# Designs tried in a protein design run: peptides against a protein of PDB entry 8HF1. Part 196

Target 1, 320 residues: chain A of PDB entry 8HF1
Amino acid sequence: NVMLYATKPTEVMVSFPHQEQVLTVTRLISAEIEKFYVSLDLMNIGVQPIRRSKSLQCLRDPSKKSFVKQLFNDFLYQMKEYGIYAASIAIISLIVEFDIKRRQAETLSVKLMHRTALTLCEKIRHLLVQKLQDMTYDDDDDNVNTEEVIMNFSTPKVQRFLMSLKVSFADKDPKDICCLVFVERRYTCKCIYGLLLNYIQSTPELRNVLTPQFMVGRNNISPDFESVLERKWQKSAIQQFRDGNANLMICSSVLEEGIDVQACNHVFILDPVKTFNMYVQSKGRARTTEAKFVLFTADKEREKTIQQIYQYRKAHNDIA

## One batch from the design tools (peptide; made by RFdiffusion4, then SolubleMPNN)

Design b2_p23_1_s1 (from b2_p23_1, 8 letters changed)
Fold by OpenDDE base, seed 4:
Structure b2_p23_1_s1 (fold): chain B 320 residues (1-320), chain A 23 residues (1-23)
Amino acid sequence: as target 1 above (320 residues)
Amino acid sequence: SDEEELKKLEEELEKLEKEFLSE
């Protein structure tokens, strides 16, 4: 129970400018997804057999349409919140998931639905990669993974996060680093992990310093093959982080699921702290006074964020 | 230069750290 620790980390708030960079490519992608939703709503996929998986709780929408829309809505969120570069990584996760679902489809209608979704993802990937290449002279996909391209096609929040990592960890001993990065959404863990791998590889000061890993919450979804692989991955990721083979862990609200992560000297909250429990659980991983608890806020939300953190601090002090 | 931007960010972070700790 993380609440039992009197943690007094140094709380840092990093402000970033609210830039609504409405790029033409993001508008085009959003419009293509909306057109696809219209087509998806017209698709008759029939009544799918309710696989009674014994775990009662996750009635997977038997239509599978809600899942497709959820993935694209999550992608649109990632593109907006993290930028075009992060979106180019996020779309690959959708491609993988839709290809799996296409192969697992029991009906031709469901196969066609996932194939259409996959074709849209491939088009979106092409549009994103083409936009990243606008800053590169070479048509080689490897040239889009430079520090400059990553920074220029990331949102101000992600830019400030990457800069904060560089400032915090440049040329440090890997053994002295234990970093957590909290994100709101499950899929953001994979997206930010891919972004960090490329950023660390492109940044000489970090290449041999940071070894990222990610951990996704246990979806209470049925013990399908995916859930077994995810559970194996989670166990492996946690073990690597415990053994010091990884020193940066990206996680969503996983701490609520009873995953015991070690005490860390840095905790980054990349997304807004929406709940008192999230504040206490994440802050409770930064146990020393020398540990940093770093929040990111838009300039326009700074005052509101400060007031919210003050209320959480007060409430925490009243319980501790 | 990237170094000047990093230094400016460090100064901004330190300033924000001081502001945030003083509240």
Scores: peptide ipSAE 0.039, ipTM 0.616, DockQ to the pose 0.071
Fold by OpenDDE base, seed 2:
Structure b2_p23_1_s1 (fold): chain B 320 residues (1-320), chain A 23 residues (1-23)
Amino acid sequence: as target 1 above (320 residues)
Amino acid sequence: SDEEELKKLEEELEKLEKEFLSE
């Protein structure tokens, strides 16, 4: 029995400087969201009728206020972790979600709550877009999507990630690329997908090389909350990736055992690896002979990250 | 070696970072 030693992927750790984007615009946005939370807590939306489906009872905050706060907290996280350019894309997802919830509102009070949230999102979008335009000589909205603007308004982590993509894939054959990008949060998949679309379109060396898609992991929340549209989109995205029509897939979870994703030659972990299972399952997707497994770490957390990865490597070798 | 590939990638990234900061 020739044990085909599955060639272990090359593990790469890219360090980035710890720099918080301390912009006046980010402070203003955070202050506006905090003021909104105070107003939201004072809003009387009435007792929402508990729809008796047993599965829905535990997750419906009867006030629907927790969901509104969750979306804004996820936005604040994305603005902090990925920068104001990523935030300008993330806010669009909130606008869409609050407009849907406004239209689906069963009461006037709930409709008004979602309208107020939507108005705040529109204000935040305007503040972000204005700040992106301040670096462009032309007032045209299309000029905010340049490589320069994306890089200048991204965090050092995102800058190093984009540079790593450019170095790894510049002028390569699209057929030779099978890339996974893992992120922690569901909404980060959409945000980074939108950022990558604009970056790839603005980077000549990548325009005809990378075709991104995203996949949101199944929330442990009942399959009943996934819209039929989201399920259709996930199936389409996976099929495009299998057919080679997409060669970069952004994922918020290690694809559960049922999603047969082809052997990848590149796996990027954009967010910190928090669990041994995440490490093993993500690394286990890098299966080609020259596969790369790339981690990102802040310089201040480098030693801690190295120690954690060595522990995971040891534990993995003890099980294999 | 994996270390040589990592060093090469780091040098290429530093070059791109310098190019970006010089633009």
Scores: peptide ipSAE 0.023, ipTM 0.599, DockQ to the pose 0.071
Fold by OpenDDE base, seed 5:
Structure b2_p23_1_s1 (fold): chain B 320 residues (1-320), chain A 23 residues (1-23)
Amino acid sequence: as target 1 above (320 residues)
Amino acid sequence: SDEEELKKLEEELEKLEKEFLSE
């Protein structure tokens, strides 16, 4: 029995400045969402027929108002944590979701609620795209998907992440790359995927080097058409990553459920490590001899993050 | 230049790696 000594990955901590986004557009968007919540609370959508569907969501809010608020709260989180550019991609996912829910609405009141939410998302999208265009000095190139626009409208965390990708993977052979990017939230996977597609396309050193994919965790919730498509997408994404057709996989922390992902040489943790299990599972994917495990921390939280990682290292060494 | 910023970032990453391994 050759005990393959699992070489401990090299652990790297990247610090970024804490910048509060003081942008007028982000304040305006937040204020419009808060006004919408007040309006939403006043909406009488009636008693929804209790369909005996075993979905835990029907138990939480029969009015479906909580689901609408959850999507906008996730959007506000993405805008705050990843920036205006990421928010311009994230809002498209809300538009798609509310259009589906509007079409599936069993009552006129629910249809109108989702229509109002959709109209707000379209307004938010316009405000975001307009703000991205305001920095393009040249009238002719309506292309808001340049490296410069992506970097300037991303948070310091995302800027440092993109720079770390460029430094780590510029002009490398795609076959030598097996990268995981861990994020906390399900919707962040798709948002960061869209951002990376545009960044890689705008960055010549990465264009033929990185092929991203994303995997959303199994929401046990609604067996709706969306869940079947998501399951098919997840299977396809994992297979592409196994076959080497994708070499960068964006995952939410929900990879706990036994997805046998190959040994990776790079693991990025874009969001704070909140649990020992997340630390062990993510670090346990960095199994190659030269594997890197990269953490991102705000400067103000650096000491707290170091202490937390030290405790997790100690606890892991005591169990192993 | 982008190259100078990349080099500064590489130096910062190497420094932070050394600091984080020493703690």
Scores: peptide ipSAE 0.020, ipTM 0.538, DockQ to the pose 0.098
Fold by OpenDDE base, seed 3:
Structure b2_p23_1_s1 (fold): chain B 320 residues (1-320), chain A 23 residues (1-23)
Amino acid sequence: as target 1 above (320 residues)
Amino acid sequence: SDEEELKKLEEELEKLEKEFLSE
C-alpha cells in the first residue's frame, strides 16, 4: 500500500492595513444611494403578482424594491471592500441589470422605478470616472486604466493582492501557471476580472504571462433562470482554463461543488474564509508540488484569522 | 518606490511563510 502522501500546499497569510480614510466621493455616493432609498420607499409600484416559481424552495423576494436595494447594497460592499476603481467596473453591471429590468417592466410604475435606479447608476459612474481622471496629470491621456490609477484607487487588500500576483508571476512562463482566485460574491468575480484585465494590460511583466477568466456561481434561486448565455460562458471559461488558454480563474463558492479543475499551483483567497468546507475545498485545489495557498487578512483581524485557520487545520487533520 | 514596496512584501511573505509553517 503506497501511501501517496498528498503534498500539502504551503500556506501564506498576507496582512493589509485597515483603510482609515474614506474619500469624499464615496461618502457622496453613499448619501445619494440613501436618498434614493427614501424616495424608493415612497414610490407606489402597486401590488406585484407573486410569481409562484414551480420549484418550492427559495421564495424569490416578490418585492421588486428589495431587489433594487440588494443590488445597490452589493455595489456599496464592492466599493468598500475593493475600492473606487473596482466600483467603476461594478456599477456597469448594475446599469446593465437595471436596463434589462426597465425593458422587461410590465407596468409604467415599475418601468419608472428601474429608470430612476438606472439614472442614479449613471450619475455614480460619472462621479467615479471623474475621480479616477483627477489623478491623471497629463491632460491629454484620458486613460484611467494605468497601473498607478488602479493601485491608488484600490483598497489595501486589493493592492496587496495585485502586488502578490506581480511578485508571484512576473516574467514567468504562462504554461507553468495554474492559478485560482476565490471571492465570496458572484458580482465580485466580474468586478475583479475587469480590474485584472486592465492591471495585466498595464503591467508589462504580466501582459503576456497571465490570461484571466471568471466563473460566476449558479444562482441558488433557480437553475432555470440562469440564462443559456451564462451557462455557455461558464462552460467556455472552464474549457479555456482546462486547455491552458487561460491560466488564472476567478471563482465564487461554486468551485466548492466539484468542478473538476486541474491541479493548481497557486490558490488566492481574496475574501475571508467563512466555513470549514470553503477552507478544505479551496486548499484542496492547491495540489501541485510547491503549491501556494495564500490568504488575505486585515491587521486588526490577523489573530482571529490565525486562530480560525489553526482550528480548520486541526479539524482537517483529524478527518484525514 | 514601488520596487522597495515589492521587496518589503516579498520579505514579509517569506517571513510569514516560515512563521505559518512552524506553528
Scores: peptide ipSAE 0.031, ipTM 0.529, DockQ to the pose 0.075

Design b2_p23_1_s2 (from b2_p23_1, 9 letters changed)
Fold by OpenDDE base, seed 4:
Structure b2_p23_1_s2 (fold): chain B 320 residues (1-320), chain A 23 residues (1-23)
Amino acid sequence: as target 1 above (320 residues)
Amino acid sequence: SDKEELEKLKKELEELEKKFLEE
């Protein structure tokens, strides 16, 4: 039980400016998704058989439309919160998921729905890649994975996070690093993982220092819906982190599921701390006074964030 | 130099970093 440890990590807050400027490309993408939602609502996909999973919680969306909308809404969130570069990685995950769903479609109407979603994702990917190329003279996709492009097309939050990694870990011994990165959403784990792989590869000071891995929480969706592959991946990722073969773990809600991750010397909270449990569980992984617990906050929300963390500290001290 | 850039980033980060007051 992580709550029983009197953890006194050094708590650090990194402020970032609020981006008021919405890029034209993000507006275009949002408009294309909204047009697609109108089209999706008009699609007659028929009554899909409700596969009654034995677990009460797994009412699959009988229409499968809510799942499609959820993926695009999660993508829009990632584009807004992490930037265009992260969005270019996030869209690939949607492409893969919609292609799987298209192949698994039991009806022609559902197959067509996933095909139209896939076509939209390909268009979005093209718009994102084209925008990343605005800073590159070469049409080569490899040139968009430079440190400069990653930084310039990331949100201020992600920029400060990447700077924090570079400053904290440049030229260090990989064995001395045990880093957790907490994110709110499952899909953000994979998106930030892909971003970090490219950033680390483009940053000589980190290339042989950081080995990232990601772990997504079990969907509250029945273990019946977790692919055997996803479960194997999660077990492998945890084991690699335990064995020191990975020294940076990106996770969402993983600690709520009783996955005992080792004590870490760095804990980054990339998204806002929304719950007391998230605060206690994430902070509970930074067990030593030398460990850093790093929060990111918009300048406008800094005071509110400080007050919220103070309340969580007080509540934690009253229980510990 | 990479070292000068890292020191610049370190200074910039230190300006952005605020430790929470230890109660």
Scores: peptide ipSAE 0.162, ipTM 0.776, DockQ to the pose 0.088
Fold by OpenDDE base, seed 5:
Structure b2_p23_1_s2 (fold): chain B 320 residues (1-320), chain A 23 residues (1-23)
Amino acid sequence: as target 1 above (320 residues)
Amino acid sequence: SDKEELEKLKKELEELEKKFLEE
């Protein structure tokens, strides 16, 4: 029995300043969403047929007002946590979702609800794109995807993450890179994926080095919510990462169960580590001899984060 | 220059790495 000495990854903690970027545009968007919630509560969508499925599935019914509010709350979270640039990508996912739900609507009232939500998303997209363009001299939509615009309209956390990628991977051989990026929320995977595509394309040192993919864990609660297309895409993304056709995988914490991803040399935790299981599972993917495990923390939360990670390290060493 | 900013960032990362290993 060759005891494979599990080489402990080098753990790195990157701090970032907690700046509440109180932009006028973010206040306007938040106010428009709150106004929409008031109007949404007044909408009569009728009694939806109670499908006999268990209580937890009822909370995520896409025909319900609660699901519409959840999507906008997830958008507001992404705008706050990742910045205006990330929000401009995140809003496209809402537009796509509400257009699908509008087309699938069984009643006129539900169709009108999704149409109103879609119109709000289009307005929000316009406000975001206009704000990104205010820093560009040229009115061309392509100019909003520059490294400068991405950096200026990203939160300090995302700025430090992008800088860490550039420092870690500039001019490296793509074959030598196996990187995981963990995020908390499902929708953040797509948002950060779109941001990384644009950042890598605008950064010459990374353009031929990093090929990103994203993966969303199977929602154990409702396999019926995963479109056949999403399942096919997830299988393809995993296979591309296994074959080395992609070398950076963005995944949500829901991957804790059942997807054996290869041994990675870099693991980034973009969002706070909330559980011991998340710490062990994510760190356990950094299995190479020179593997790095990188955490991001706000300066104000640094001490609390250090204490939490120390407790997780101790607990992990007591079980191992 | 972009190169000088990259070197500053490398030093910041190395300092942060060192602090997190010493605690």
Scores: peptide ipSAE 0.022, ipTM 0.659, DockQ to the pose 0.095
Fold by OpenDDE base, seed 3:
Structure b2_p23_1_s2 (fold): chain B 320 residues (1-320), chain A 23 residues (1-23)
Amino acid sequence: as target 1 above (320 residues)
Amino acid sequence: SDKEELEKLKKELEELEKKFLEE
């Protein structure tokens, strides 16, 4: 019996300052969304027929209003947790979703509701892009996708994450890199992917080193067709990562469900570890020789986070 | 130089990084 001593990853915690980016634009956007919620509550969209589709046991949330509020609440969360630059990418996903829902609307009242939400998203996008442009000194190059703009308009957490990527992977052989980035929310995968594409393209030391991909969980609200496309996209993304055509994968908790990804040498946890299962499954991917498992914590939450990770380690050692 | 900036960032991160195995 060759005891395959599984090499335990080196666990690292990176601290970041809890700075609330109190930008006037962030307050303005939040106030516009709150005004929209008041208007949305006053909208009469009628009784929505519960179409019992035979196959989808998922109770379509009968409130089309709750889904609209959920998307804006997720956007507000992303703007707060990742910053204005990530929010400028995240708002595009809301625009796409509301345009699809507007086109699929069965009634004029529902169509108008999604149109009003879309108009608000376009206003928010303009406010975000204008704020990103205020830092470009050169009137001629409207390129808001520079390393400097990305860093300055990202939260301290995202800044430390990007710095950690640059230090870890600058001028390395792309073949020696197998990196996972875990995030909590599905929509965060796509906005962090877009942020990383622009950051890598603007950073010469990373441009030919990192090739990112992302994987999103199933959307229980998506039509059967979108669920098939998402499954095809997931299979393609995983295959590219296995074939070495991508060497950095951004994923939500979906890898918890037993997606067989190769052993990784770097695992970054961008969001707080909320469950023992998330800790064990994400750490279990950092299984190459000299693998690193990196956590990010706010300074104010550092002691609480350390204590929680020690409890998870103890529990894992008692089961192993 | 880009190399000097990278070494500065590396030192800053090393100060912010705590290994759990040493505590």
Scores: peptide ipSAE 0.292, ipTM 0.828, DockQ to the pose 0.090
Fold by OpenDDE base, seed 1:
Structure b2_p23_1_s2 (fold): chain B 320 residues (1-320), chain A 23 residues (1-23)
Amino acid sequence: as target 1 above (320 residues)
Amino acid sequence: SDKEELEKLKKELEELEKKFLEE
C-alpha cells in the first residue's frame, strides 16, 4: 500500500514561463481540424452494431465519430502542451490508429470517414515536418531530430524537463539511475517516449546513460483495443525496467491499476497533479530522502500548485 | 499558521528548484 509510506523525498518544483506558442502552422492545423469536424458531423455513417463489450464507453458511440474527435482533441492538446516537435510524433500515432480503423471498417461509410481522417493526419504531418525543416538546410527527416530543433520547437515545460534530465543525468552511471516520468494522458507516453529517444540520441552526455521505456496504463476505455502488441509491450517494458535494462519509465497517471513499479531515485511529474491519489502514488515511488520528486508548473500557476501540494502533504500526513 | 507553513513550503521549493538547476 503506497499510501502507508511516510516517504520524505526531496520535493523540487521547476517553474516554466507560460508561453502560448502562437505559430501560424498551429493555427492552420487547428482550422483544418475544425473544418474536418464540420464535415464529420455531416457524414451519415449509419447505425453501427453496438459491440456489447460492457467496459467501453467509447465503443458505445455507434457512430465512432466521438472517438475520431477524441483523437484529434488529444493531438491538439499535445501540440499545445508539448509543442510542434512533440506534435510531429503524436500525429504518427493518429496515422497508425486511423489506418487500423480504416482496415477494420465494417461499412464503406466508416471506411471513408477513417480515410478522410487519415488524409488530414498526413496533411498535418507534412505541415509539422516542413516547419521543423525550416531550421535545417537538408530535407532529410533525420536532420529534424537534433537537440537544437527539439528544444526550439518544444514548449517551455518540455524545454525545462529536458534541461532537468540533462543536468540530473549527464555522464552518470546508468546503474545508479531509476527514473519515473508521469504524464496525464496515455497518448503523451508514446509522444514523450519518441521525443526522449531522439533527444537522448542527439545529446552526447545522455547517450548510453538513459534508456527510456514507456507504459500505457490499462485502457479502461477499450480492453478490446488493447492490441495484443500493446499488452506485450507493457509487459516487456516493465520487465526491462525491473531488470535494469531500462532506467527511465514514462507512465500515465493511471497507476491505480496496481502496476508494481520498483522504488525510484527520481520521479518527474510532467503534467499538473490533479488528484491526491496521483500525488501519493507518484511520490510513494520516491522512497528515500535522497530521491528527488520533481514537479513542473507554469509561473502563473505556481502559487496554486504550491497550495495544492501543501494540501496533499497535509492530507497524506493525516493518514500516514 | 497554515499561511506560514505554505510560505515555508514555497521558500523550500524555490530553494530546491535553484539547487536542482545549479546541480
Scores: peptide ipSAE 0.126, ipTM 0.678, DockQ to the pose 0.854

